Peptides against a protein of PDB entry 6MBK. Designs and how they scored, part 4

Target 1, 240 residues: chain A of PDB entry 6MBK
Amino acid sequence: GFEMVNFKEEGFGLRATRDIKAEELFLWVPRKLLMTVESAKNSVLGPLYSQDRILQAMGNIALAFHLLCERASPNSFWQPYIQTLPSEYDTPLYFEEDEVRYLQSTQAIHDVFSQYKNTARQYAYFYKVIQTHPHANKLPLKDSFTYEDYRWAVSSVMTRQNQIPTEDGSRVTLALIPLWDMCNHTNGLITTGYNLEDDRCECVALQDFRAGEQIYIFYGTRSNAEFVIHSGFFFDNNSH

## One batch from the design tools (peptide)

Design b1_p8_2_s4 (made by RFdiffusion4, then SolubleMPNN; from b1_p8_2, 3 letters changed)
Fold by OpenDDE base, seed 3:
Structure b1_p8_2_s4 (fold): chain B 240 residues (1-240), chain A 8 residues (1-8)
Amino acid sequence: as target 1 above (240 residues)
Amino acid sequence: MAIPWPAI
């Protein structure tokens, strides 16, 4: 149905290998392939997670540490996905001094400074936790946890996190969605949802695509995280 | 746009 391609101008994306019709379910990603707060709890991070209130309260930070732990693990299931992630991002945490100076004339400067301040405080807190907490001793981060590592993980999660239902559908959790997040963005309608019956993220085609065309999806007007909640596509008619 | 990164 599709293949991963490095497009010259747009970077990595998906290309159709056959004709795909509008509204066709062309892509699905089972929960077991997602990087989630639950997979973080079930990883080497689990013991620390169970005792740190901030990791428990902030799923985005849990995902950031999960991503760092898996990146540092040569045998991680997610290595192929992690290797596709950018090494740097266009997030405020990567702004140069001149970019920050330019933004000082705008209202955006407060958000930039807030992100810097918050990320620095989180790094300082977790650096101390990793150095002192007994359950941190087995983490691959124990002897190598830099601000650059944390900045990268934060930016990765910030740009790629999605809200999905828990397995029982009772709550919302956070996930990185491999393969799906390789689709480049276009204007249109959100065509991605979560199918609880099959326990998978599903994407239907926004329009007809011919064989050899790049497949574009619409992530929404905000960050990718809100698409699943707004996905009117998978009406789980839990008519119970 | 990137999701806000909240304070701890």
Scores: peptide ipSAE 0.322, ipTM 0.893, DockQ to the pose 0.415
Fold by OpenDDE base, seed 1:
Structure b1_p8_2_s4 (fold): chain B 240 residues (1-240), chain A 8 residues (1-8)
Amino acid sequence: as target 1 above (240 residues)
Amino acid sequence: MAIPWPAI
């Protein structure tokens, strides 16, 4: 019902290949296709994850390293997804000097500097870990881990991380959601949920789309990076 | 708004 298209000015997005009706389930992404903290633990990163307190405590960093490991792996299942990711982002970590100077007169400068400081400290920490930890020897990034790599991964996760339930539904974890995150954003209602029974992320159409139209979705308030897929479409089986 | 990235 849709195809990936590189739209002018907007970059990659989804285009309807047929008419899609409002509230139609047009996109679903099974857990097995997601990049999650769990998939990170089950990857080549797993042994290091199991011994590094920061990776264990900070799921976003775990995702960042998972993304870097998979990017560095030519046979990664996620290569098609990773290749769709921007090479640079509109995050503070990519602000030019003029942008930073402009922000120096604003309260936002503190957040910018905080992100720079935090990311730099994390990079320094993990650079040392990767160089010294026995379980880092098998990482495909072992000999290629630059600040630019880390900045990219951090920004990728920062802009694309989503909260999803764990497999048992008992907790919330973080995920990157391929295909779904290719939809460009519009204002509206969140129309994405997680179906635990089918173990998949589900997206229903915000409105009617005609064949050939770009499909837009509402991610929620992006400012929190918490795309709470927690609008559990409790499909109330209103069995009327 | 800048997206928060937590400190370690």
Scores: peptide ipSAE 0.302, ipTM 0.883, DockQ to the pose 0.324
Fold by OpenDDE base, seed 5:
Formats: sequence, structure tokens, C-alpha cells
Structure b1_p8_2_s4 (fold): chain B 240 residues (1-240), chain A 8 residues (1-8)
Amino acid sequence: as target 1 above (240 residues)
Amino acid sequence: MAIPWPAI
């Protein structure tokens, strides 16, 4: 019902190949296709994950390293997805000196500096881990782990991480959702949820789309990974 | 808004 297209202004997006009706389930992504903390544990990163308390405690960092390991792996299942990711981001980690100077007059400067400092500290820690830990020897990034690599992975995860249920539904975990996160954003209602019975992320159409039209979805506020956990299609019938 | 990246 859709195809991936590179749109000139928006970059990669999805285009309808047929008419899609509002509320139609047009896109689903099974758990096995997601990049999750669990898939990180089951990857080449798994041995190191099992021995590093920070990777275990911070699922976002685990996803960042999972993304880096898969990017460095030519035969990774996720190569087609990873190749669609931006090479640079509009996140604070990529701010130029002039942008930082502009923000010095704002309250946002403290958050920018905090994020930069935290990311730099994490990089320094994991650089040492990768250089010294026995389980790091099998990582494809062993000899090519730069700050640029890490800030890219951090920015990728920061902008694309989602909260999803674990397979048993008992707790929440973090995931990158390939194909789904290629949809460009529009204003509207959240039309994405997780179906535990079928163990998949599901997206229904926000509106009618005709064949040849770009499919837009609403990701909600970019800051909250919470989108997939909230159970029902809250059709907030707030017809105001 | 950028999501805060927590300290270790």
C-alpha cells in the first residue's frame, strides 16, 4: 500500500501506492524488525552488555551502541534502515559556535551544555571500555569509535527512540521502529500503538490518502518516547 | 525540543 520515496524538501518519506482510508491499518512493524534493547542484548554487543552496568541501566545508550555496531556490520539486517538515517542532526550536539552564542541569552543554554557534557563523559567512559574490556574485542567498532560516531548515534536515538512494551507486556523497553519512523510528520492525532497479541507496532492512517500522495503521521511531541505505550487509539473525540 | 540525554 506504500513505497519509500526521497522527497526533495522532506527527505525520505512514504508514498501511497493505492488509496488509503482514514483509520485504515496501513503499516505494521513486527517486534523482530525493531531495534530494541533486547535485540542489542542478542547482538554482538550482548557479551559487553552483560558485563557493563551502564549499558544495562541506560537503554538509550544500549540502543546507541546497537546502532553503531549494526552500522559497522556490512551484513546487518538493519543496513537498509540505517542508510536512511540522517548523517547530521539539528540537535544541540551539532550546534555551531554562533548558535551556542545566540542561546547564551536564553535558559536553553544550560540544557545544551548539560547535554554536551553528559555525552562527552559517556563517550570518554565507553572509549576506555572499548579499548580495555575483553568483550569489546569482537565489536566491529573496536578500532573506529570516535566522538562523531557517538554523537551521531546519541542524536539518532534521542530523536527516534520509542517506548514499547516487553513481549510479556510486564514492563516498558526502548525501540527504534524502522519504516514507521520514515513517515514525515504532520499536525494531528497519534495514530500509532503497539498490538501485544500480534506483537507488532501498528499505524493507522490519520486521514484519507490517494494513490501517489505522501503519507504523513503525527509523532506527537518529539520529546516523549511514550507514544507506543498508551494503549488505545485515544480518539480523543474532543470535537472542540 | 531536544530530549535530555541523562548523565552517567
Scores: peptide ipSAE 0.261, ipTM 0.869, DockQ to the pose 0.396
Fold by OpenDDE base, seed 2:
Structure b1_p8_2_s4 (fold): chain B 240 residues (1-240), chain A 8 residues (1-8)
Amino acid sequence: as target 1 above (240 residues)
Amino acid sequence: MAIPWPAI
């Protein structure tokens, strides 16, 4: 019922190929298609993950390294998704010198400097880990891990990470949701949840869309991460 | 809005 399109002003998005009605389940993404902390553990990153306390404690960093490893792997299942990601982001790590100077008069400057500092420290730590840890030798990024790579992965995860339930529903984990995160944003209600019975992310249409129209969804007010937990995993099928 | 990236 939809196709991926590169829109001139908005970049990649989804376009309806048929009429879609409000509240129609038009998009679902099974867990097996998600980039998760669990898929990171089950990848070439798994041995290093099992030995590094920071990767274990910080699921967002685990996703960033998972994304980098898969990007560096020509045969990665996620190559079609990764190739659709922006090469640059509207995040503090990509701010130009003049933009940072402008922000010096604002309260935002403290957050910008914190992100620079935190990301630089993480890069320095993991550069050393990748160079010295035995389990890093099999990583496809072993000889090609730059700050530019890391800031891209960090920015990708910052803008696209989501909270989803674990497979057993007992706790929350982090995921990138391919195809779903290609929808462009609009204001409205959250129409995305996780169906544990079918083990998939589900999205219902916010409004009617006609064939040929771009499909918009609401990701929430912050990172997509807060989106799934706060709005309730339960699609109330208000079959009223 | 800049999304916080936590410190190590």
Scores: peptide ipSAE 0.277, ipTM 0.873, DockQ to the pose 0.348

## One batch from the design tools (peptide)

Design b1_p9_1 (made by RFdiffusion4)
Fold by OpenDDE base, seed 1:
Structure b1_p9_1 (fold): chain B 240 residues (1-240), chain A 9 residues (1-9)
Amino acid sequence: as target 1 above (240 residues)
Amino acid sequence: DIERVHLDF
């Protein structure tokens, strides 16, 4: 019912291959296809995760390292997904000096500086961990962990991470949702949920889409500043 | 509902 297409200005997105009606379930992604904190724990990162308090406390960082480990693994199940991710982002960690200067007059500057500071600090910490921790020896990134790698992973997670329920539905965890996260943003309502019975993410159409039209989703209620800081773009038609 | 989450690093 859809295909990945490279759209001008918007980059990769999903295009309908048939008419899709509003509220129609057109896309679902089983848990086994998701990159989650749990899949990170069950990966080559698992032994280090079990010993590092920051990885345990910060699921977003765990996802970032999971993403890096899988990217560095030629036989990773997620290679097809990872190869669809941008190589660079428009998030603050990639801002040029002029962009930062422009934001100095805004409230966003504090968040930009925080991102720089935190990311640099985390990189320095984990660089040492990867070099010295016994459980880091199995990591495919051990000899190839640069700031650029970490910046990319952080930005990838920052722009794409979602909250989903655990298998038993008792808690929430973080996940990257392949295929689904290819949908670009439009104004509307959240149309994605998690079906615990079938153990899958389910997305229903926000509106009618005709064959050949790009399929959009609503990322959530955000200000333009939040879109810049967390997603790397402005949305002029944002109602907030 | 699944919403993209903006958690700080």
Scores: peptide ipSAE 0.305, ipTM 0.912, DockQ to the pose 0.930
Fold by OpenDDE base, seed 5:
Structure b1_p9_1 (fold): chain B 240 residues (1-240), chain A 9 residues (1-9)
Amino acid sequence: as target 1 above (240 residues)
Amino acid sequence: DIERVHLDF
């Protein structure tokens, strides 16, 4: 009922191939297709994860390394998804001098500096870990782990990570949701949930979409500042 | 509900 299309201003998005009615379940993604902290633990990263306190404590970093490992793996199940991700982002870690200068008069500058500082520190830490830890030897990124790699992975996770329930529903975990995260943002209500019985993400249509129309979702209530800092875009019609 | 989350790195 939909197809991936490259839209001029929004980049890749989903376009309806048929009429979709409001509240219709048009898209679902089983857990097995998600990139999660659990899939990271079960991947080539697993041995290192089991020994590194930061990977264990920070699921977002675990996802970042999961992305990097899978990107470096030609036979990765997630290659089709990873290839849809931007090679660069409009997030603060990619800001040029003029963009940083523009934010100097705002409170957002402190968040920008924090991102720079934290990302640099993490890179330095994990560079050392990858070079010295025994369980890093089999990682496909061992000899090719640059700051640019880490910046990309952090930005990918920052812009796309979601909270979902664990398989037993007892806790929450972090996930990247392939296919679903191709939907671009519009104002509205959250229309995506998790069906524990069927173990899948389920998205219902925010509104009626006719064949040929782009399918939008609502990412959540955010300020425009939060959109800039965490998602790399400004949304004029933001109701928050 | 599934919402994109903003977690600090």
Scores: peptide ipSAE 0.320, ipTM 0.916, DockQ to the pose 0.915; fails the geometry check
Fold by OpenDDE base, seed 4:
Order: C-alpha cells, then structure tokens, then sequence
Structure b1_p9_1 (fold): chain B 240 residues (1-240), chain A 9 residues (1-9)
C-alpha cells in the first residue's frame, strides 16, 4: 500500500500506492525488525554494554553505538534500513557558524551548546573505551571510530528514537523503527501504537490518503525550537 | 502510543 520515495523538500518519505482511509492499519513493524536497546545487548556490542555504565544508563547512546556497529557490519540484518538513513543531518551538530550565530538570539542556543559539549565529551570517553577496553576489541569500529561517525549516529538516534514497551510490557525501552520512521511529520494526533499480543508497532492512517500522496504522521507535540534542535527541521505549520 | 522522543545525550 506504500513505497519509499525521495521528495524534493522533505527528502525520503512514504507514498501511498493505493487509497488509504483514515484509521486504516496500513503499516506494522514486528519487534524483530526494530533496532532496540535489547538488540544492542544481543549484538557484538553486548559484552561492552555489560561492562560500561554509560551504555547501560543511556539507552540512546546504546542505540547510537548499535547503529555504528551494524553500519560497519556488511552482513548486518539492518543494512537495508541503514542505507536509507541520511549521510548527514540538519541538526545542530551539523550547523555552520552562521547558523549557530543566528541561534545566539534564541533560547535554543543553550541546547545547541549542550549538544556540542555532551557529544564531544561522549566521543572522547568512548574513543578511549574502544581503544582500551577488552570487550571493544571485536567491535567492527575498533580501528575506525571518528567524531564524524559518532555525530552521525547521535543525530540518527536523536531524530528517530521512539519509546516502545518491552516484550513483557512491564517497562519501556528505546527503538528505531525501520520503514515507519520514513514517514514525514504533519500536525495531528498520534496514530502509532504497540500491539503487545502480536508484538508489533502498528500505524493507522491519520487521514485519507489517495494513491500517489505522501503519507504523513504526527511525531508528537513539539515546539519549533524542539523541531530544530532534535529533528533538524522547522515546521512552519506547527500549532504549538 | 508510540511517540518519537526527545532525549538528551
């Protein structure tokens, strides 16, 4: 019922191949296809994860390293998904000096500087960990871990991470949701849930979409500043 | 509900 398309202004998105009615379940993604903190623990990163307190405490960083390890693995199950991700982002970590100067007049500047500081510190920390920790020796990024790699992974996770329930539904965890995260944003209501019985993410259509139309979803309530800082875009029609 | 979350790094 849909296909991935490169749209001129929005980049990659999903296009309907048939008419889709509002509230129709048009897209679902089983847990086994998700990149999660759990899949990170079960990957080549698992031994290091089990010994590093920061990876354990910060699921978003765990996802970033999971993404980097899988990207560096030619036989990774997620290669088809990873290849659809942007090589660069419009997030603050990629801002030019003039963009940063423009933000100096806004409250967003504090978040920008925080991102720079935190990302740089994390990179320095994990560079040392990767170079010295015994459980890092088997990581595919052992000899190729640059700031650019980490910046990309952080930006990928920052723009795409979601909360989902654990398999037993007792807790929440973090996940990247392949295919679904290709949907671009519009105003509306949350139309994606998790079906624990079938163990899958389920997305229903926000509105009627005709064949050939781009399928949009609502990411959640965000300020324009949050869109800039966390999503790398400005949403002109944001009602918040 | 699944919402894209903004978590600090």
Amino acid sequence: as target 1 above (240 residues)
Amino acid sequence: DIERVHLDF
Scores: peptide ipSAE 0.303, ipTM 0.911, DockQ to the pose 0.931
Fold by OpenDDE base, seed 3:
Structure b1_p9_1 (fold): chain B 240 residues (1-240), chain A 9 residues (1-9)
Amino acid sequence: as target 1 above (240 residues)
Amino acid sequence: DIERVHLDF
């Protein structure tokens, strides 16, 4: 087994409660627990989704609005998960002026400015949609949709979104994976897959972990620039 | 395989 622990430098992560062997299936998450584009379509957001071309074209934005709607809903199934998410992030949308100035000498500055521009434009667009579209009236965020809300949701999705198969396996969709996304990163190979027969995400151990050790996974091949822009951290042992 | 993706907004 494993437990959630707050580690000194890495924040929240998973710790082994027993010895786990390499390639052992130690964690699985059924589709019904995931926040997906499909669950967004089946939520209070569904009627608006069906009428807005941007929500339909950009699954990451659909997830962001799904996250906002569920956060604003006291009886949401995902409240326990949402309460584990940071209230703020170390991603570019939260950078102070001095942090932005520091990056001006780097190639990363172009991506930072792009994020600012795109996020601001999206907020302006959806603010108008929420104020004027008939299907927005039932959204819990109707009278409380701020830039800070949108910034938080975008950053949450940006740092945690995954590609998974649709239920029939015919297409790829986007998902937030509760519990699994608590694992911190290390170098290695992808050890998480989707079992379509059991309709669940399955994670096998990257290596042997002893009882009391932190359980790490590999997020995928990334540059340090990508870690900063999309995950808000540097990985010094990055072998890419 | 499930990979965390860095899709642009």
Scores: peptide ipSAE 0.301, ipTM 0.911, DockQ to the pose 0.916

Design b1_p9_1_s1 (made by RFdiffusion4, then SolubleMPNN; from b1_p9_1, 3 letters changed)
Fold by OpenDDE base, seed 5:
Structure b1_p9_1_s1 (fold): chain B 240 residues (1-240), chain A 9 residues (1-9)
Amino acid sequence: as target 1 above (240 residues)
Amino acid sequence: PIERVFLDV
């Protein structure tokens, strides 16, 4: 019912291959296809995860390292997904001097600086961990872990991470949702949920989409500043 | 509902 398409201004997105009606369940993604904190724990990263308190405490960092490990693994199940991710982002960690200067007159500058400082500190910490920790020896990052790698992974997670329930529904965890996260943003309401019975993410159409039209979703209520800082885009028609 | 989460890095 849909296909991946490279749109001129928006980059990759989903295009309907048939008419889709509003509220129609057109897309679902089973838990087994998600990149989650749990899948990170069950991966080659697992041994290090079990010994590092920061990885345990910060699921976003766990996902970042999960992405890096899987990217470095030619036979990774998630290679098709990872290859769809941008090689660079428009988030603050990639800002040029002029972009930073533009934001100096706004409160957003503090968020930019925070991202720089925190990411740099994390990289320094984990560089040492990867070089010295016994459980890091088998990671495909041992001989190649640059700031650019970490910046990319952090930005990938920052722009795409979602909260989903654990399998038993008792808690929430973080997940990247392949295929679904290719949908670009538009004004509207949240139309994606998690079906615990079938253990899958489910997305219903925000509106009618005709064959050939791009399928949009609503990412959530955010300010334009938040979209710039966390998602790397400015949405001029933002209703918030 | 599933919403993209804006978390500090």
Scores: peptide ipSAE 0.287, ipTM 0.891, DockQ to the pose 0.929
Fold by OpenDDE base, seed 4:
Structure b1_p9_1_s1 (fold): chain B 240 residues (1-240), chain A 9 residues (1-9)
Amino acid sequence: as target 1 above (240 residues)
Amino acid sequence: PIERVFLDV
């Protein structure tokens, strides 16, 4: 009922191929298709993950490295998904000096600086880990791990990470949700949930969409500042 | 519900 389309202003999104009614379940993604902290643990990253406290403590970083490892793996199951991701982002880590200066008068500047500092520190830390840790030797990024790589991965995760239940439903974990995360944002209500019985993410239509219309979802209540800091865009129709 | 999660780096 939908297809991936590159829209002029919004980049990649989903377009309805038929009329979709409000509340219709039009999209579902089984757990096995998700990039999760668990899939990271079960990947080539697993041995390093099991021995690095930061990877264990920060699921977003685990996802970032998982993304980098899979991107560097030609036969990765997630190659089709990874190829749909932007090569660059409009998030603060990609800001030019003038963009940073523009935010200097706002409270957001502190978050920008924090991202810069934290990302730089993490890169320095993991560069050393990758160079020295025995379990890093088999990582496809062993001989090619640049700040640009890390910046991209962190930004990808920052803009797309979601909280989902673990398989047993006892805890929450972080996940990238392929295909679903191509939906661009609009104002509304959360219309995506996790069905534990079927072990899948389920998205129902926020509104009626006619054939040929872009399918939007609501990412959640955010300020424009939060959108800039975490998603790299302003939303003019933001009601928050 | 699944919401995009804004987490600090």
Scores: peptide ipSAE 0.278, ipTM 0.887, DockQ to the pose 0.930
Fold by OpenDDE base, seed 3:
Structure b1_p9_1_s1 (fold): chain B 240 residues (1-240), chain A 9 residues (1-9)
Amino acid sequence: as target 1 above (240 residues)
Amino acid sequence: PIERVFLDV
């Protein structure tokens, strides 16, 4: 019912291949296809995760390292998904000096500096962990862990992470949702949920989409400043 | 519901 297409100005998105009616379930993604904190724990990263407080406390960082480990693994199950991710982002961590200067007179500059500081400190911390921790020896990134790697992974997670229930539904966890996260944003209501019975993400259409039209979803209520800081774009029709 | 979440680094 849809296909991946490169749209002008918006980049990659999903296009309907048939007419889709509002509220129609057109897309679902089983848990086994997701990159989650749990899949990170079950990967080569698991032993290190079990002994590092920061990985345990910050699921987004766990996902970032999971993404890096899988990217460095030629036989990774998620290689097809990883290859669809941008190699570089428009987020503040990729800003040139001139781009940072544009924000110096705004409140957003404080968040930009916070990202720079936190990301740098995290990299320094984990560089040492990777060099010294016994369970890091099996990681495919052991001898290849640069700031550029970490910046990319953090930015990938920051722009794409989602909150979903754990398998038993007792808690919430973080996940990257392949295929679904290709949808671009429009104003509206959240139309994606998790079906615990079938153990899958389910997305219903926000509106009618005709064959050939781009399929949009609503990411959630955000300010334009938040979109710039966390997603790297402005949304002109944002009602927030 | 599933929402894209903006979490600080």
Scores: peptide ipSAE 0.286, ipTM 0.889, DockQ to the pose 0.927
Fold by OpenDDE base, seed 2:
Formats: C-alpha cells, structure tokens, sequence
Structure b1_p9_1_s1 (fold): chain B 240 residues (1-240), chain A 9 residues (1-9)
C-alpha cells in the first residue's frame, strides 16, 4: 500500500500506492525488524556493552554503535534499512559556518555548542575504548572508526530514535523503526502505538491518503527550535 | 503511543 520515494525538498518519504482511509492500519513493524538496545546487546557489540558504563547508561549511544557495527557488516540483516538512511543530516553537527553564525544571536547556539562538545568528547572516549578494550577486537569498525562515522551514527539515532515497550511491557527501551521512520512530519495526532499481543509497532493513517500522495505522520509536540536542533528541519506550519 | 524522542547526546 506504500513505497519509498525521493520527494523534492523533503527527501525520502512514503507514498501511497492505493487509497488509504483515515484510521486504517496501513503499516506495522514487528519487533524482530527493529534496531533496539536489546538487539545491540545481542550483537557483536554485546561483550563491549556489558563492560562499558556509558553504553549501558546511554541507550542512544548503544544504538549509534549498533548502527555502525551493522553498517560495517556486509551480511547484516539491517543492510536494506541502513541503505535508506541519509548520508548526511541537517542537524547542528553538520552545520556550515554561516549556519552557526546565524544562530549566534539565538538561544539555540548553546545547544549547538553542547552537541559539538559532547559528540567530540564521546568520540575521543570511544576511540580509545575501541583501540584498547579486549572486547572491541571483534568489532568490524576496529580499524575504521572516524569522527565522520560517529557523527553520522549519532545524528541517525538523534533524528530517528523512539521509545517502545520491552517485550513484557514492564519497561521502555529505545528503538529505530525501519520503514516507518521514513514518514515525514505533519501536524496532527500520534497515530502509532505498540501492540504487545502481536509484538509490533502499528501505525494508522492520520487522514485519508489517495494513491500517489505522500504519507505523513505526527512526530509529537515539538517547538521549531527542537525540530531544528534534534531533527534538522524547520516546520513553518508548526502548531506548537 | 510512539513519539520521536528528543534526548541530549
């Protein structure tokens, strides 16, 4: 009922291949297809995860390294998903000098500097970890871990990470949701939930979409500043 | 409900 399409200005998104009615369950993604903190723990990253306090404390960083490990693995289950991800982002870590200069007059400049500082610090830390820790030896990125790699992975997670329930529903964890996260943002209501019985993410249509139309979802209530800093876009018609 | 999570890096 949908296909991935490269739209002008908006980049990749989902286009309806048939008429979809409002509230119709048109898209679902089983847990087994998600990239999660749990799948990171169960991957080649697992041994290092079990020994590194930062990976354990910061699920977003765990997901970033999970992405990098899987990207560097030709036979990774998630290669089809990874190949759909942008090679660059419009988030602060990719800002040109003019963009940084423009924001110097705004409160956002502090968030920009914070992202720069934190990402650089994390890279320096994990570069050393990867070079010296015994459990890093089997990582496919052992001899190929640049700042550009880390910047990309952090930005990928920053723009796409979601909270989902654990399998038993007792806690929440972080996940990247393939295919679903191709949907671009519009004003509306949250129309995605997790079905624990079927163990899958479920998305119902926000509105009627005719064949050939782009399918949008609502990312949640965010300010324009938050969208710029965390998602890399400015939404002119933002209701918040 | 599932929302995009905005967290510090």
Amino acid sequence: as target 1 above (240 residues)
Amino acid sequence: PIERVFLDV
Scores: peptide ipSAE 0.278, ipTM 0.888, DockQ to the pose 0.931

